Peptides against a protein of PDB entry 5A53. Designs and how they scored, part 173

Target 1, 230 residues: chain A of PDB entry 5A53
Amino acid sequence: LVENVKQALFIPGQSCNKNLHDIMVDLSALKKPDMKRFNRKNDIHPFEDMSPLEFFSEKNDCSLMVLMTSSKKRKNNMTFIRTFGYKIYDMIELMVADNFKLLSDFKKLTFTVGLKPMFTFQGAAFDTHPVYKQIKSLFLDFFRGESTDLQDVAGLQHVISMTIQGDFQDGEPLPNVLFRVYKLKSYKSDQGGKRLPRIELVEIGPRLDFKIGRIHTPSPDMVTEAHKKP

## One batch from the design tools (peptide; made by RFdiffusion4, then SolubleMPNN)

Design b2_p22_3_s3 (from b2_p22_3, 9 letters changed)
Fold by OpenDDE base, seed 4:
Structure b2_p22_3_s3 (fold): chain B 230 residues (1-230), chain A 22 residues (1-22)
Amino acid sequence: as target 1 above (230 residues)
Amino acid sequence: SDDDLIVKAYTKKDLEKLKKLL
């Protein structure tokens, strides 16, 4: 069963600013060709009323959505939404820190559209803590693309790295998640007759540090239904 | 110069090396 690649919809909220627009453009470029962007601002408050997002999910056939908003309390906020059967499955607010870098801040490298990224997750909490498990699951769903057979390693062009910024204890504020994108470069090393390819990672952007905001978790029933393989 | 991105099949060992560089 070739699972169809999940489509993403990027939605400027009413409070979307230039920085968020630029971030949206750059992040959505990594999701090409499997993304749509709205050109108009939409007044959506997903933690107050989810119905507009469910409507957009169905109308655009998108199971992934990103709402771009900014306020004094939630500056540069990217709300990531997943739907199942066009109903809200989960949501998470990820606020972009001011130290972000755009693709224009890096050396322009040729990128083949549609190649799958390799993921790396740094921090034990990605496997143990519910919030970081959700983030891991979300980003895997967002960027994993088509499930191809074992020969997929030949198409590896880039790496998405996600790092938890430091250790934390129970009851402490959750550390930021550092989002980085690298291109793989292979060099022929003539070292000692063994042509071992030297692999280097080159950061290509965007560079985003995510502060974790509000979260909506799925109901147990929705979890069960979403994990049922047809 | 067309940087021929020869996407070589990365071995498991190459992927482990990449994880150490990150």
Scores: peptide ipSAE 0.018, ipTM 0.527, DockQ to the pose 0.019
Fold by OpenDDE base, seed 3:
Structure b2_p22_3_s3 (fold): chain B 230 residues (1-230), chain A 22 residues (1-22)
Amino acid sequence: as target 1 above (230 residues)
Amino acid sequence: SDDDLIVKAYTKKDLEKLKKLL
C-alpha cells in the first residue's frame, strides 16, 4: 500500500503580512509538489473555533495546514495543524523570530522537487518532553511522511535540522526551536589516496527560529484511532 | 558545476555520521 503522501495547505490569516507571506512561500517550497496555498486572506482563529480548518481540510483533501497570522502578542505566527479524518488532531503555534533568513539570502542551488529530506533533532527533550515530541512528530509528518523505507535514503538531497536552543528547567519558558535546511554536497576528495566521499552540508534556507506558543493536544481517542490505521 | 548532488545510497551508518555533523 503506497501510503498517500500527506498534502499541506498554507492559509494566510487576516493579519498575514509581507514577511509571513515570504516565509510561507519559502517553507512551502520544501513541500512541493504536495502543497496548496490560498491567495486570499481568511479570518480564522483556530483556538477559538476549529471548524473552518476542518472544513478546509476536507474541501482541499489536506491533512496538514499552516495558518499565517501576526499580532503584537504573537508576531510572525505559524499555526501548524494536523487533521485525522478531516478532524483536528493537534495544533501548535510557532512564532518566527525577527532574525529569519529567506531562500534569497542564501546562495541559490539547484534541487530536485519532491525528494524527501532527512531529519536531525538536537536536544534530549525531543524524545522526552511532550511539547517537543509533538514538534518532532509534526515536522516528520509534514516533510517526510510516514514511509520510513530505507530506499528513500537513496534520494537524499536535503537535511532539515531542528535544535532546541539551550537548556531549560521545569517552570521556565520553553526554549526556541532552531529550524535549518541544508543541501548535501558530495565532493571527491583527491587528498590522500582513499577516495572517501566527503559530504558537506550547505545551508540553503529558510532559516527560522521558532518561539513556541499555544498548543492543542489530541484527545486520547484520536491518538488511538490514528495509530490503528496500518 | 558544483550542482553534482551525487545521490549516494546512505547507509544507516552514514546517516548516523551525518547526524553528528549537524
Scores: peptide ipSAE 0.016, ipTM 0.502, DockQ to the pose 0.021
Fold by OpenDDE base, seed 5:
Structure b2_p22_3_s3 (fold): chain B 230 residues (1-230), chain A 22 residues (1-22)
Amino acid sequence: as target 1 above (230 residues)
Amino acid sequence: SDDDLIVKAYTKKDLEKLKKLL
């Protein structure tokens, strides 16, 4: 069963600035061709009223949305939204730290659009802590692309790495999630007649450190419904 | 698993190298 590739909609909020726009462009490039971007700003406040997002989900047939907003309290905020049946499933605010790097900050490497990235997750909390489990689930869901047949395995080009920045205890602020994108380079070394494939990871960007903000979690009923899809 | 796809594309040794680079 080829799961239909989830489409993403990137929405600039009313407070979207140039930096967020640039981040949006670069991050959304990883979701091509399964991505739409609005060019106009939209006045949406997901944690106050979710109805506009449900409307956009349905009208654009997008089960993934990213709202770009920025304020003094929530600078460079990317609100990631998932819908199920065009109803809000979950939301999470991920604020991009000021140390971000764009694709233009790295050596331009040619890449094939539409190749499925490999994911790596560093930090035990991605498997145990509910917030980090949601982040893991979200990013896997966001970038998983088509279930590629075996032929596309030869095309592993990108690695997306997500790392929890340090250890934390209960009651402490949740550490940032470090988002990194690498290109796999395979070198045929002709050393001594044995072609040992050498694989190198080259960072290609964007480089984003996500501070975790507000979260909306699905109801237990919605979780059950979403998992009933065979 | 996503790991199984990688093992088909790369030798176990290459996968271990990748894990060390990450």
Scores: peptide ipSAE 0.018, ipTM 0.488, DockQ to the pose 0.023
Fold by OpenDDE base, seed 2:
Structure b2_p22_3_s3 (fold): chain B 230 residues (1-230), chain A 22 residues (1-22)
Amino acid sequence: as target 1 above (230 residues)
Amino acid sequence: SDDDLIVKAYTKKDLEKLKKLL
């Protein structure tokens, strides 16, 4: 079953600033060609009223959305939304820390559009904690592209790394998620007649540290429906 | 496979090892 590639819609909120715009541009570049962006600000408050996002999901045929907002309480906030049947499935606020780096801050490397990234997740909580499981699921859905059974190793261009910043206990604030993007660089090692391909990871950006904000989780019924393979 | 090494990088240490191997 070739699952259709999930399309993403990037939406600047009313409080979207230049930094968020730049982050949006750089992050969305990794989602090309399966990405749309609004050029106009939209006054959307998804935790108060989800109906505008459901409307945009349907109108644009996008099951992934990212709302860019900023306030004193939620600075540089990227609200990631998934829909199922154009209804809100889940939402999570990920606030970008001020130490972010854009693609322009790294060595410019050519990349082929549409190649699927490989993911790596660092931290046990990605497998056990409900919030980090949601983040893992979200980013996998966001960037997996076409499920081609052929892991064309030849098509592996970049690695997205997500790391939980430190250990935490129950009742403690959730550590940030460190988002990093690397390009795979293959070198022919001529050392000793064994052409072992030396692969190197080169950071290409963007570099984002995500603080976790508010979360909306799907109803049990929606979970059941979303896991039904058509 | 090179894919198996990347998929198993569940820790920062594993990522650093992968970065050294890659």
Scores: peptide ipSAE 0.018, ipTM 0.502, DockQ to the pose 0.022; fails the geometry check

Design b2_p22_3_s4 (from b2_p22_3, 9 letters changed)
Fold by OpenDDE base, seed 1:
Structure b2_p22_3_s4 (fold): chain B 230 residues (1-230), chain A 22 residues (1-22)
Amino acid sequence: as target 1 above (230 residues)
Amino acid sequence: SDDDLLVKAYTKSDEERLKKLE
């Protein structure tokens, strides 16, 4: 089964800074080899005009895009965009908090490029709240694509953990989503003559706390069309 | 320009940085 792996395009916006560039590089490393990055800044305002993003989607054959922008109101903003038929399906702003860690902040652990990560989601709202459901769908789509082969479990080296930071009530600001990446280390534990494989999770980065910003939800018609394509 | 659409998948600098992390 040829997995239609979705390609991601990383776009530095006009206000992209060094921190966002470094974050972009580190996050895109997890999407290798199925990613492209622009080197030039592009003046794109996705919530004002989506046409440039649709153009880039088509020209680069990328159904996933990440726009890197920063302002006082929206610092370290990663706008995640999905397209369907090169038209905007959905968008979400995820602002990286200042406490972020890069891959260089962790002990260098060699990881195999191209292995699909396992995902873990912590927080009931990932299954019930529309915004967190969109985030869950987005990240699963971004890193795994639609086809998960069970054989990926045997080669599992990476775990991506996404946690909602605390409980919230209706009408309260949405808590941040904590993004963490771990490598599985298998240790042969000799306990009592039975070699039980001990698996330890070692954080490898990047470490990102996402503040939720603006959201564009898909039209009901596009949802129906997107679900019709196998 | 069409050249701005030429996605260089990696800058040499980014590749070198990533190789240092691998």
Scores: peptide ipSAE 0.018, ipTM 0.579, DockQ to the pose 0.024
Fold by OpenDDE base, seed 3:
Structure b2_p22_3_s4 (fold): chain B 230 residues (1-230), chain A 22 residues (1-22)
Amino acid sequence: as target 1 above (230 residues)
Amino acid sequence: SDDDLLVKAYTKSDEERLKKLE
């Protein structure tokens, strides 16, 4: 079965800046080779009109899209969009905090392109709260695709960690999601005569703290259709 | 090359095509 790996399209919005461009490049590197980018800015406002995104989804055969915009109200905003049958399924705004780190800020490590990352999620809300459940679903879908196949541990190179930044109560602003990327590094420890392979996690970037913005949730009908396995 | 992954931006011709599909 050729795993139909979901393709991602990165779209610079009209207000895209250098920082967002750099973030886009670094984040999209984790999605290679299943990634496309527009070379020009596009004036798209997905919460006003979704039609251009549906058009791009179909035209480029991409079920994943990321729109890069920035304003005073929504600085460094990455709008993540998923489509089903080239129709908008869901959307979420994730604004990158100013404390971000690029790949260039970390020690360069060699990595193989196209290996699926392992995910870790820290925070009970990822399993219980609708917004964090959507974020979890989105990132799993974005980087792993629909494949339920047992991760070949032998091919495990990257770990993506997502952490909810602190506790929150009902009615409070939703805490940020801390996005971290690690490489597994195997060391032969000579300690105690048994060469036990020691695995260490080394942060490789990018480092992104996501502030949650606007959300579009799927219709119940679309949820039902999307979960129908053909 | 990373350039091979570059898709052309939305054009006026694409907008006209969208209007014809509506």
Scores: peptide ipSAE 0.022, ipTM 0.586, DockQ to the pose 0.032
Fold by OpenDDE base, seed 2:
Structure b2_p22_3_s4 (fold): chain B 230 residues (1-230), chain A 22 residues (1-22)
Amino acid sequence: as target 1 above (230 residues)
Amino acid sequence: SDDDLLVKAYTKSDEERLKKLE
């Protein structure tokens, strides 16, 4: 079964800055080889007109898109878009906080391209709250593609951790989502003549704290179609 | 290692791209 791995397109918007470009490069490196990047800025405003994104989805055969924009109201904004049949399924704005770290800020570790990460989610709201459920679904879809049941533990190289930053009540601003990436490092420790396999998690970056912005949710009809297994 | 070359080659390509965005 050829796993139909979803392709991602990274798009610099007109207001894309150096920081967002660097973040785009680092985040897209984790999506290799299933990633394309535009080199030119594109004037796209997805919450005003979605048509350009649908056009790019179809033209580039990418069902995942990330638009990089920055303004006073929405600084370091990564708009994550999913399409179904080259039509917009959902969108979410995730603004990167200023405390971000790039891959260059961590110890350079070699990694094999194309290995699927394991995910960990910290926070009950990832299973109950509609916005955090969408975020969970998005990131799983973005990096894992279609459900491979067998996480071959032998092929496990990366762990992506997503944490909701604190508790919240109804009517309060939604807490940030903390995005962290770790590499699994196996050590053979000789402890007392028994070689016990030791596994350590080493942070490799990028480190991103996401503030949640605007959201577009799919129509009920599109949800039903997208859940129809072919 | 070839992996370091790939990361460095990407970094240089990305630096050249950044210069075109300025």
Scores: peptide ipSAE 0.016, ipTM 0.438, DockQ to the pose 0.020
Fold by OpenDDE base, seed 4:
Structure b2_p22_3_s4 (fold): chain B 230 residues (1-230), chain A 22 residues (1-22)
Amino acid sequence: as target 1 above (230 residues)
Amino acid sequence: SDDDLLVKAYTKSDEERLKKLE
């Protein structure tokens, strides 16, 4: 069963600023052609009322949403939302640190739109800690869509790297997640008459350091329903 | 109107910016 590729909707909140808009444009480019965006700001507070997001999910047939907001307490906040049956499944706030880089900050490399990225995760907590497991699941779901068994290695152009910034103990603040995007470049190395293909990873952006904010976890009933393969 | 809550395509400026990155 080829599961339909999940569509993403990017929503500027009322407090969306230029930086968040630029980040949104660059991040959404990686989701083309399976991406939609609102042009108008919407006054949405997902942790107070989720109904507008459920409405947008249904009306736009999008199971992935990103809300861009900014406040003194939650600067450059990207709220990632997943829906199941157009109902909220989970939410997570990821605040972009001020040291972000846009695609324009990197050497322009041509990329083919619509190719599925390979993911790398650095940090044991991605497999053990509930919050980082959710982040891993979210980003895999967001950018890979349907896992086709045949990773056409021949079509691999992009690598998304996610790294937990340092070790942490129970009760400590959760370290940031470092989001990096690389392009695979093949070079012909002329080493001693043998042309060995050399592959290099070149960062292409955006570069985002995510501070973890508030989280909404799915109900046990929704987890059960979402895992029911048809 | 329900139409105001539907997805609109990228603005021309956003499309132009994205095309310059491709």
Scores: peptide ipSAE 0.023, ipTM 0.505, DockQ to the pose 0.024

Design b2_p22_4_s1 (from b2_p22_4, 10 letters changed)
Fold by OpenDDE base, seed 4:
Structure b2_p22_4_s1 (fold): chain B 230 residues (1-230), chain A 22 residues (1-22)
Amino acid sequence: as target 1 above (230 residues)
Amino acid sequence: PGEEYFREKDSEKLLKLSKEVL
């Protein structure tokens, strides 16, 4: 079964600014060719009314959406939305810290469009804590691309790293998630007659630190339906 | 200071993982 690649829709909200627009452009470049962007601002408040997002999901055939908004309370906010059957499955607010870096801040490296990223997750909470489990699931789902049976290991060009910024206990504020993108650079090393490929990681951007905001979790029934393989 | 430390550790882990996968 060739699972259809999930399409992403990037939506500038009414409060979208230049920084969020630039972040949107750079993050969406990693999702090419499976990405659409709106050029116009839309007045959407997903935690007040989800119906406009469900409408956009259906109209654009996109099961992934990212809403770009900014306010005094929620600066540089990227709301990540997933739909199932064009209904809201889950949502999470991820606010980008001011220390972000764009693709223009890194050495321009050519990458082939449509190659699947490898993922790394650093922090035990990605496997134990419900919020970080949702983040892990979301980003895997967002960037998984086409399930090719060919492990085209030769085609693995980039790695997405997600790190929980420090340890935390129950009742403490949730640490930020550090989003980093690296390109694999292979060197032919002639060390001692064994051509061991030397692999180096080069950061290519964007660099984003995500502060966790509001979350919408799916109902148990929606979880059951979404995990039913047809 | 904190970002550099996480990037170095992540880079080392990723470098190790990349050597195991390739």
Scores: peptide ipSAE 0.018, ipTM 0.540, DockQ to the pose 0.053
Fold by OpenDDE base, seed 5:
Structure b2_p22_4_s1 (fold): chain B 230 residues (1-230), chain A 22 residues (1-22)
Amino acid sequence: as target 1 above (230 residues)
Amino acid sequence: PGEEYFREKDSEKLLKLSKEVL
């Protein structure tokens, strides 16, 4: 079953600033070619009214959306939205910490557009805790890309790493998620006459530390329907 | 401390994954 590649729509909110715009550009570059960006700011408040996002999902045929907003309470906020049948499935606010790095802050490495990233998840909570399970599901879904044949796996150029920043107990504030992007570099090392392929990871950016904000979880009915459709 | 140790473990995991896929 060739699942259609999920298209992402990046939406600057009314409060979108330069930093969020730059982050949007860099993060969306990893989703090319399956990405659209609005050039105009839109006044959208997804936790108050979801209907504009459902409209944009349908109008643009995008089941993934990212709303870029910033306020004093929710600085550098990226609201990630997924739709199913153009209805809101889930939402999560991920606020980018001020220590972010852009692609320009790293050594420019050419990468092929459209290659699937490998994912690494660090922290047991990605498999056990509902919020981190949603984040894991979201990012896997967001960057899944085309069903590439095994040949494209040989072309693995980049890795997305997601790490929960420290341990936490029940009732404690949820630790940040550290988002990192690495390029795989293969070096032929001539050590002792045997050319062993050495693989090195080189950070390419962006570097984002996500603070978790508000969440909308899917209804049990939508979960059931989303799992029934191949 | 966490980021450096992370690079090493991810490198090992990725090296394992690359060997399983190659």
Scores: peptide ipSAE 0.015, ipTM 0.525, DockQ to the pose 0.046
Fold by OpenDDE base, seed 2:
Structure b2_p22_4_s1 (fold): chain B 230 residues (1-230), chain A 22 residues (1-22)
Amino acid sequence: as target 1 above (230 residues)
Amino acid sequence: PGEEYFREKDSEKLLKLSKEVL
């Protein structure tokens, strides 16, 4: 079954600023060609009214959306939305910390458009804690891309690393998620007649530290329905 | 541990993973 590649729609909210726009551009570059962006700001408040997002999901045939907003309480906020049957499945606010780095802050490396990233997740909570499970699921789903036969090892261009910033206990604020992107460089090492492939990782950006905000979880019925469709 | 420590650990894990996939 060739799973249709999920399309992402990037939406600047009314409060979208230059930094968020730049972050949007860089993050969306990793989703090319399966990405659309709105050029106009839209007054959308997804935790108050989800209907505009459902409308945009259907109209643009995008099951992934990212809303870019900023306020005093939720600075540099990227709301990640998934839809199922053009209805809201889940949402999560991920606020980008001020220490972010853009692609322009790194050594420019050419990348092939459409290659799937590998993922690494650091932190046990990605497998146990419901919020971090949702984040893991979201990013895997967001960047899954086309089901190309993984046989072309030559197609392994980049890795996305997601790290939970420290340990936490129940009732404590959820640690940030550190988002990092690395390019794989393979070198033929001629050391000692054994061509051991030397792999180096080079950070390519963007570098984002995500503070977790509000979440919307799917109803049990929607979970059941979503799991019935391959 | 600072951001550097996470980057280093990530790099090691990623290097390991890349060797397993390659």
Scores: peptide ipSAE 0.017, ipTM 0.546, DockQ to the pose 0.056
Fold by OpenDDE base, seed 1:
Structure b2_p22_4_s1 (fold): chain B 230 residues (1-230), chain A 22 residues (1-22)
Amino acid sequence: as target 1 above (230 residues)
Amino acid sequence: PGEEYFREKDSEKLLKLSKEVL
């Protein structure tokens, strides 16, 4: 069963600015062709009323949404939303730190659109801590392209790295998640008859440091229903 | 550890992973 590729909808909120727009454009480029963007600002407050997002999910047939908002308290905020049956499954606020880099800040490299990225996760909390488990699940789900059986190894063009910025104890503020995108360059090195592929990693952007904000976790019933569907 | 440390660690891990997958 080829799992249907989840479609993403990028929504500029009322407070969306140029920086958030540029971040949205660059991040959404990694989700092509399975991405839609609104050009108009929408006044949506997902932690106050989720109904507009459920409506957009259904109307656009998108189970992934990203709301772009900015305030003094939540600067450069990307609210990632997943729906199941067009109902809100989970939400997480990820605020982009001011040190972000756009695709234009890196050497322009040609890449094939639609290739599935590989993921790497750095930090034990991605497997143990509920919030980081949700982040891991979200990003894997968000960028999971078509399962193509044959070309997975030869088609390894992009790697998304997600790193927890340092260790933390219980009750401490959650460290940022460092989002990095690399292109793999394979060179045939003929050293000593063993063709060991020399692999070089080239950062291509965007570079985003995510501060974790508010979360909405799914109800136990929705978890059960979501796991029943392959 | 600064951004550079995480970038190096990521690069090493990615390089290792790429050698295992490729």
Scores: peptide ipSAE 0.018, ipTM 0.547, DockQ to the pose 0.044

